# Ledger of designs, part 140: peptides against a protein of PDB entry 3S8F

Target 1, 157 residues: chain A of PDB entry 3S8F
Amino acid sequence: VLTLFVAVPSLMTAFTVAASLEFAGRLRGGRGLFGWIRALPWDNPAFVAPVLGLLGFIPGGAGGIVNASFTLDYVVHNTAWVPGHFHLQVASLVTLTAMGSLYWLLPNLTGKPISDAQRRLGLAVVWLWFLGMMIMAVGLHWAGLLNVPRRAYIAQV
Target 2, 166 residues: chain B of PDB entry 3S8F
Amino acid sequence: DEHKAHKAILAYEKGWLAFSLAMLFVFIALIAYTLATHTAGVIPAGKLERVDPTTVRQEGPWADPAQAVVQTGPNQYTVYVLAFAFGYQPNPIEVPQGAEIVFKITSPDVIHGFHVEGTNINVEVLPGEVSTVRYTFKRPGEYRIICNQYCGLGHQNMFGTIVVKE

## One batch from the design tools (peptide; made by RFdiffusion4, then SolubleMPNN)

Design b2_p17_3_s2 (from b2_p17_3, 10 letters changed)
Fold by OpenDDE base, seed 5:
Structure b2_p17_3_s2 (fold): chain B 157 residues (1-157), chain C 166 residues (1-166), chain A 17 residues (1-17)
Amino acid sequence: as target 1 above (157 residues)
Amino acid sequence: as target 2 above (166 residues)
Amino acid sequence: SLEELVALLELVFNSAL
């Protein structure tokens, strides 16, 4: 009930953020249905990190609805599906947002801008993290659907 | 200036709200698909049944592992299972192939899991509550019971066995 | 080198979007 209660506000927030991104992209010269995405500042790890986190959060949010469903939860509960959901929500969104915030916060706190090399390294870290998290999350969700138990070192499959 | 920006933002928000409604239907469809493809043979939750965890080992149907398997019909059995730190009783659980088995599972100590490999049996076992699961084993052999709820130092080694006889 | 690897990754990731 609690999950379903917060689902609507969360979705509203998510799509509001998306609307803001579209507006920003169009202000930066993006045109067409998807051109605004390309126009966003993908060269800034402080931007890329939380956006990738949000992207990972989408399937995680959908999974939250699944986990909150009585009928569907029976299938996935206490299987590898659950940690898959956790890693999307915490290790993807929260962690990437934290990473992104550091790339904005530290330069502002110290008064020293990051070097170009540091910027590029930051981009690499964020993208690699996202990729790794997606691989692991897909694997865990898949394993969960195959009845791999949570909190066990063994599995039939 | 501010009005123009506000109107532009509102236009995009309206578009995304429309998109959100469309995506809602997609999500519902995906949930329905998952339900249809992965919930075949799901055992529904039974009625709420309570038991005293402090006396369940001394008296009642769980007290004697030798009497845990009760034939309730020509091809029906009730099995009274205890999940405890750290194991299951009876162990092994012996049941005939093709019979309808009603597992009545409870715990005398802490919360445990009851996950039977090769089946869709997967329930949490709470002290003071009886978990009821109905299942028919169609294949003979040994089925391992796994605890998938952390229950202490011996959790990782907490296993049981169901032996299905021809 | 690490720098070359970072540059390569940057090109790949930025070109994909």
Scores: peptide ipSAE 0.014, ipTM 0.732, DockQ to the pose 0.020; fails the geometry check
Fold by OpenDDE base, seed 1:
Structure b2_p17_3_s2 (fold): chain B 157 residues (1-157), chain C 166 residues (1-166), chain A 17 residues (1-17)
Amino acid sequence: as target 1 above (157 residues)
Amino acid sequence: as target 2 above (166 residues)
Amino acid sequence: SLEELVALLELVFNSAL
């Protein structure tokens, strides 16, 4: 139970980012409790990618709390749950953040803006990546709860 | 303007921090609830028991697979299991149905896993440490032991069998 | 070199992004 306190700094960081998003959305004309979300620049893959990564990080972070708890980890440790967790953390947040960074960095380094076609392709890539990661992660977590072991090619389920 | 922006940011941060703390309490509550309602599924951990991995094969209760299953009571057994690269001993592990089995598992070489299909037995096995798991098999049959911790080139083929006899 | 890196990144960007 006391292990959960280690989540405080991470949660503070994550929700500070969320606060920044809300602020940005409201500056862009978003109103109401959720209207600021729609006001964010969802047409920019450099923005969408890391935000989707953050969204994937939410269940991953919750899983981190679970994994860090010695009581709950008893259930999930060394099952498919664990790779489900780190795919949300690494393959979603880290990877999508890197992808988003590239969508900003390359135009900046080359001095050439991305075309509309490239922009649309970028959006498709990051959304499809996110969708695939969510499907896989849900599947792995589900399998983990069914006590499917990790690092094994067979399981009795 | 900068001052206004600063105040606005602080307000949002405070709100989201409050939400963060609330979620933390929710998670703590969920853990507490789980502990209160699902204790039957938790195998109590014992005290840390140590062994010398360099001699565990030569002397002690793990040295002879034929003597690995020890009856400690009328319906109680202790099974001394070695997880090694790449297998388990004894193999098969033969135990009676309905008996309380205490598995004492250690490794002479590297870290292994001990995952028994169809059960909640799932522990890591560290050289120099003894993993203790208590379980009662209610159904006769064969239960496969799977190594779920990478232990080398033969990891994927590292299996054992528990045979539960009527 | 940095210039070569930029050129490679540009190539990848134009081809895949």
Scores: peptide ipSAE 0.000, ipTM 0.765, DockQ to the pose 0.012
Fold by OpenDDE base, seed 2:
Structure b2_p17_3_s2 (fold): chain B 157 residues (1-157), chain C 166 residues (1-166), chain A 17 residues (1-17)
Amino acid sequence: as target 1 above (157 residues)
Amino acid sequence: as target 2 above (166 residues)
Amino acid sequence: SLEELVALLELVFNSAL
């Protein structure tokens, strides 16, 4: 009940952020239904990281609703599904947001801009991190549905 | 100029909020569909039952492992299981194939898990409460019980066995 | 080189957008 109560405002907030992104993209010259996405600053790891975090949060948020549903929770509770959910929420959204914040914060604090090499490396890091998290999360969720337990090193599967 | 920008932002927000509402209904529908198609395998929760964890080892149906399996009717059994640090009692649990088994599980110490491999039996066991799960083993053999709730230094080695006899 | 690898990864990921 509590999770579901929070889910609605969170969903509204998420789509409000999306609205802001659309506006920003259109201001940058993006046109059409999806052209505004391409116009966003995908060359900046400080932007890419938190956006990828938000993308990872979408299935994680859906999973949160599942975990809060007692009937569905019966299937997934204390299985690998739960760690999968955590890795999407914490290791994806929170971690990538922190990474993105760092790419913004450090240049501002030091007064020194990041080099082009550092920028490109940063992009590689956040994309690879996101990819790895998605692979692991899908695997954990799938394993959870197969009744692989969490907090156990063995499973009958 | 600034006012115009604000109006534009609000227009996008309204559109996305409408989309958000639509997606909310889609998610609800998907959950409803999942529940409607996957309810057959759900084990009903038993009535809330309390027990004194400090005396459960000395008194009551959990006190004697030899008396843990009780026939309650034709092809119906109740099994009184203790989950403790670090194991299960009785161990092994012996039950007949095809019988309806009601597991009544409690703990004398800390919270444990009761996860039976190869089945959908997966419950947490709280001291002072009795976890009730109903299951019918259709296949004979050995089913391992795993603790999937951290319960101390020996948690990783906390296993039990259910032996289903033909 | 590491720089070339980074450039390649950047190209791949940016192209996927």
Scores: peptide ipSAE 0.021, ipTM 0.728, DockQ to the pose 0.020
Fold by OpenDDE base, seed 3:
Structure b2_p17_3_s2 (fold): chain B 157 residues (1-157), chain C 166 residues (1-166), chain A 17 residues (1-17)
Amino acid sequence: as target 1 above (157 residues)
Amino acid sequence: as target 2 above (166 residues)
Amino acid sequence: SLEELVALLELVFNSAL
């Protein structure tokens, strides 16, 4: 049974976002294959947070394909692999997007721009969050492959 | 200006969409390749088998734990296991080393997990359905059964043991 | 097999993205 066609709309959406990022980067003066990435506003936590979320979503999406496979899911189901997938999809993309949205929303609601100190702190927060989530997610996926069970306080390894 | 911007965006979108479709086929190909070349350790799903959870404790092959282990061949056994709140029956499950064991697992109450450490046995157990898992224990000893599906207040303490005899 | 699949997928992602 092949169910991977369910991924088509999601991929279309994801890569449309990527197209928008490339366009934005090129509008900001980026040139070449990777120059547009460098031109994006990496000094703005409202931008960095959701982009980091997107980066975390890529391996999460790959894991989604694994989880959707009846054969491969047998290996990973109800192991630490599943929480690892969740933390990439929810605790990374959704959470970081929420964090980034806050950095955009609050200044607009209050009518006051964020200070430079707040901006730098925001950048530190979202990067540290992303780093922590990636470490945890890799650990959970690794543990899952080692057959560490989900929803148990005890493990084989 | 807006028209030019829209055309530019469309061009990028077309490129990325083409890339996305290509990646989709790559993923499918990789999965197909992996499944074709690396099928070892995969336990095929059995046919749907149903049982009445309200009577499974009273009648049938799960009713008597002393009769739970049934020899079906010279080196083949069927073990009828109940996962319940909060434990497994029989407990321990005693099977011989090197024999092919067919586990028939069901639940009289709620959904449970059946995860056997040191093995690839990991299935959910639904009331009214029978989970079938085939495994051969190569090493003697004790194998712990862990419930990895939340089933209530005693979930964390729900363990079983498989004893593999030499 | 799963580890190999993941490794292959990572290779594809690293090469294409």
Scores: peptide ipSAE 0.014, ipTM 0.765, DockQ to the pose 0.200

Design b2_p17_3_s3 (from b2_p17_3, 10 letters changed)
Fold by OpenDDE base, seed 3:
Formats: C-alpha cells, sequence, structure tokens
Structure b2_p17_3_s3 (fold): chain B 157 residues (1-157), chain C 166 residues (1-166), chain A 17 residues (1-17)
C-alpha cells in the first residue's frame, strides 16, 4: 500500500539539489533555460564529481521505481539488472561524491591548494570513472533484460 | 542580499518541486503503459503456501524424488522441487513437451534461487514457503536451473536440469 | 471502453498502492 509514495520525499530532495545548482549557475552569470548549466564550475573536480554522480543517480532512481514495482520486479529480480542499478546508486553517486569531497577536503586540511596539474588529473579521473560506470551500468541493465542471472558465473547469453 | 537570495531559491525550488511531481506521475504512467501492453510474459504470483522445512524431506510430496512429478490432468503436471545446499531434487526433472507444468518449490535449509535458463522462470525459494510457478515448455531439450541467490560455499556449483521430452 | 479504463485504473492502483 502506497509503495511508490516513498519516492516522493526522495524526488523532492533530488530536485531541491537541482534547484540549488540552477541558483548557483545563475549567480555565476548563466542565463536562459540552459545557460546556467554552462556557468557552473566544470573546471573543478570537487564540483564535477558529485554532479556526475547525480546524473548517474537519475536513471538509477528510475530503475528503483521499476525494482519497487511488483510486476516489473519479477522481470529484473536477481538478474544483472540489479547490480546495474546499485552501481549507479553506490558506485556512481556515493563514490563520485566521496571522490569530489576529497578534492575539496584535502586542500582545506593541508592549507595548500591543488596544483593545476592535479586539478586536470582529477578531472580526468572523475570523467573516466563516470564513463566507465555508465558503460558498465548500461551493460548490466541490458544483460539483465536478456535474463543474465545475478550471482552466477555462467549465462546462456 | 540574503533575503533576495532566499526568495530566489524558493522560486526555483517551487518550480523543481512541481517538475518532480510531474515526473512522478510520468513514471507511474509509464509503468502502467508497460504493464498494459506487455503482460504476456508475466507469471502471476501464487497465494502464500507454507510447509515445515524440518519435515519436508521426511514426509509429504517433496520427500520422494521418484514421486516428484505428478500428473494432474491429461496435459498438466505438478512438480515438487526441493532446492537445497547444494542442488535440486529431483535432478533431472523430466517433463513432457507441451504440457502445462506447475512447479512447487521449497527449501529445507536456506534461501535459494530457481532460475531456469531459456524461460522466464525466476523465483526465490524460502524455507517454510512454497513457490509456485506455471510454465509450458514448447521446445524439447535440456534447461539448466541456476541458483541466483547466494546460499553458501557451494553456491556457484548449484545447478539442476530440466529435461523436456518429445 | 469503460471496462478498459477501470482495468487500467486497477492496474495503476495495484502497482502504486
Amino acid sequence: as target 1 above (157 residues)
Amino acid sequence: as target 2 above (166 residues)
Amino acid sequence: SMDELLALLELVYNTAL
């Protein structure tokens, strides 16, 4: 009863974060429907990492609704779909947020800013991580729909 | 000005909250549409049926693997399957092609999986509960049963076979 | 049809509630 109602608070939280991003982008001079996105600090790995995590979390959240649906869950349960889902949730959002936090925390703890080389390396790391996670997640979801079992070393596909 | 900033934030939040609510309904609508148009492969869940896992091996329809396959009609069978650490009983499960098969699956020990390759049969098997799955095999041959729920050190080797006879 | 609409509503109810 009211199973999907649980998604309401989560969506409210997620889109509140989105509202904060729009506000921040507009404060940085972004205008128009999408101009605020470009105005965000995409040159800072401490910012890029958690934002990429959020982007990965969106399809993961949609998948969460699927997993919580009684009928649809029957199709995906204990298949590769499930690992695909939580890799978007944990290995993308949580992990990238942690990575991004380090890029902010370490300079503050040491009192020394990161070098430009370190910044560029950090950007490369988080983008490559995101790319890898998206490839893996798509693959796992696809495999799941093809009935590849979870927790098995062998599959017919 | 902090006050102006707060007002601006609230305006954006209201917009995004409205969007979030709209997306919620979109998701529900998409699920409803999917279910309405793609119901052919859905196996209805059975009613809750319980069994004593401590005695299931000793008495009842699961006790004798030689009597596990029961003909219930001219082209209908019930198969009583045990999933245990680490295998399935009976093994192999022999059923005729084209017959409606009702699998009654339970476990005497821990939670297992019952995933039949080449089919949409995929259920968890809980001790004390009976999982019911109905399926008709259209093609003869061997179908592998895979345990897709971790059940112990021998989990990776826990396989069964369904043999569909012409 | 009305029956189809009711069936759809029931489906939504069973899925979401």
Scores: peptide ipSAE 0.006, ipTM 0.763, DockQ to the pose 0.061
Fold by OpenDDE base, seed 4:
Structure b2_p17_3_s3 (fold): chain B 157 residues (1-157), chain C 166 residues (1-166), chain A 17 residues (1-17)
Amino acid sequence: as target 1 above (157 residues)
Amino acid sequence: as target 2 above (166 residues)
Amino acid sequence: SMDELLALLELVYNTAL
């Protein structure tokens, strides 16, 4: 039985979004293998936030494959690895997507565009959130590999 | 127009799908690496085994902690462990160094964890199911068992000990 | 080790078969 079969549609879904980003970047004048990335609207927090969420989702997805593996799940289950995983899934992708949606939705609902200062602040917030979440996630995964237990105030390491 | 966009997206999707398949193999390789470096000799083993949690304390191999450690062969033992609110039985678990130990762990009440510090023994213990873990302790000493699954008010204080004797 | 080999074989089986 292919226990990791679910990884295939998950990867397909993830990279379908990437394909849409490539299309958008190329429509904006991006050329070459990576030029389309630079052409994306990195000055818009409504765009940057969910994209950063997707970037955080990559290692989270890899962790999902690990967690779905029978043998490796045995190793990492109920260790700090698990919180590391869902912080990438929920606190990164979902949260950043929610943040991004607010940066788009509120101006549209109120009819008032965000100021340049608010835009810059928004960019700072989402980038700092992403950075902090990546540091936390790496730490939790590392601790998990060192067999630090989940839901315990005590650990050997 | 939308038709041109769909065609372009489809082309990009084909490329990214190919990339996704490549990444799948990369992730499998990473899994293999992690497995090779972090298993610490622990093998998840055993077929699905069921037990009645309402009678496990009264009858069967878990009923008497004095009979919990069973020698099954030369340098081979089976240890029948109960995880309960809030502790482990037997406690301590005494096993010889260098012996192959098969832990058979179940619960009479709620879901618990069985995490042995200094090892990669880490299983979730479900009432009605038997968790099986095979391990060989190479170093003598005391190994603390930690419950890493919330099981009630006493969860944070739920500990056990494995004593490995020379 | 044999344990690691068995674990790897299990991984291969669960992933590819």
Scores: peptide ipSAE 0.006, ipTM 0.754, DockQ to the pose 0.099
Fold by OpenDDE base, seed 2:
Structure b2_p17_3_s3 (fold): chain B 157 residues (1-157), chain C 166 residues (1-166), chain A 17 residues (1-17)
Amino acid sequence: as target 1 above (157 residues)
Amino acid sequence: as target 2 above (166 residues)
Amino acid sequence: SMDELLALLELVYNTAL
């Protein structure tokens, strides 16, 4: 398994995106070490969704290294840990990115901007989705470490 | 102006790349720490061993469930287990408490799981290969074996039992 | 020590490869 080999360029890509976010935030008037984060458009679900996806991807990426480690995989393999990893990578990053893309794409395709109500609803949806996914993912990882099996309706604990 | 922006972006990228490298080392250090302290209790065992899945039921150490448990030492046993669609053989597996048990598990048909509840025994079983796991049951009682790898329509009902005798 | 180096190399190998 060449996970660490893949991890290096993946991290480079991810942190390049972060660099772009910092640049964008500073262009929007953000200053200081973290002020640029506050300056980002957190009122736009098309922005918030994929960013939350990226945040969920961080622990998921770390988990990927664990899953690919021969010795550590012995502990987590075919346990609830694995679905936990999936939900961070697919149900968080991919899904939230798709949601965000729709919030950008549909207004552009139809030529009709979203209403303020739709915008607020969109923000609620993506934040609640992220929160739910984080809770579930933490639970699944925790259960996995307690040897709760994958693909079984029964559990050790 | 565009050139200035480009250079600014590069500066941020360099900073974040340095951070990324630092984080990579942090992750490696965390893994190393976990392994070094053995807090995970991972003890890999066994060697690469091959078997013919088409004949494993007819000949060899897996052929007779009554002979599946072999005493190899004063307090050591080898148990030859078949994982098949949809169950385990022998069933139940009877072993003494406190003995070192070496499970040699293979499959005559498809890939199965061998997950023993209450233990850290959790391996996949591939046809043509022998999975080897060493474990000592310190507590008597019944331990359920479950299949955690999808193996067909009866996967969800594929269970076995290990009975640990005092 | 040599043993420590080998252990580290093994860890890297098992994790990365």
Scores: peptide ipSAE 0.006, ipTM 0.723, DockQ to the pose 0.060
Fold by OpenDDE base, seed 1:
Structure b2_p17_3_s3 (fold): chain B 157 residues (1-157), chain C 166 residues (1-166), chain A 17 residues (1-17)
Amino acid sequence: as target 1 above (157 residues)
Amino acid sequence: as target 2 above (166 residues)
Amino acid sequence: SMDELLALLELVYNTAL
């Protein structure tokens, strides 16, 4: 069946993006093993949003491997674990990428740059979104491990 | 200059690809370790068993709820459970404490869930397929069965009960 | 034991393949 082999292309893609980030950070003057991270344009919500999405995707991807495992899926299937996984993948990566794209697209389409106030607001929005999603995701995964069922309004833990 | 940039990008990509592969092996190793150390909580998968959902209510072991609990040996029972819109039968399911129970669960209509609170019993129930779960209840009392797969307008109210008798 | 090793290999196979 090669169940876990499906993770290879996804990991390759994800870490290729990471490679691009490292390259960009080093071009911007970052040095050392982690200095390139600080050199990235963290003042731009169009950049920050998708990067935060990628960060959320890391545990989500790991969870994907778990969910795809025949044996481990028995533990987590149809529990709150699954919605936790979804929120990391869709509400984090996809949504934040869309948000980031919007922060680039609207100024580009209108020909009007965003104001500094709008930029700061955008940063606040994406960071708060990310924080909320991480809290929710951790909670859902935790609940799932406690065998809280999915699609049920009651549970015994 | 472009050649230099290309070479640099390739170097980073190769490094991160190597890292990605390493992480894949780490994940596989962690899974293997988890399975090796935590096998006690894993219920082995049974053979695929099929039934006709259109006749399962009329004939066969699921047809009569009064005959759903079958003693198959000393302290061993098989329970034929139907998950349907919107409930379970038999309801309640009455089984002895300490007995080895084999649940044979199927559906006459749509996909349902079979999640038993306080246990590790949690399976999908598909029409035309028999889900088999083996469990021994160590504590007497009532265990609620919860449908954790959306099955229609009454899904949220679909519950059953297992009564474990001393 | 060898039996345990084989069981582990089977579990890994069922998980990954």
Scores: peptide ipSAE 0.006, ipTM 0.770, DockQ to the pose 0.066

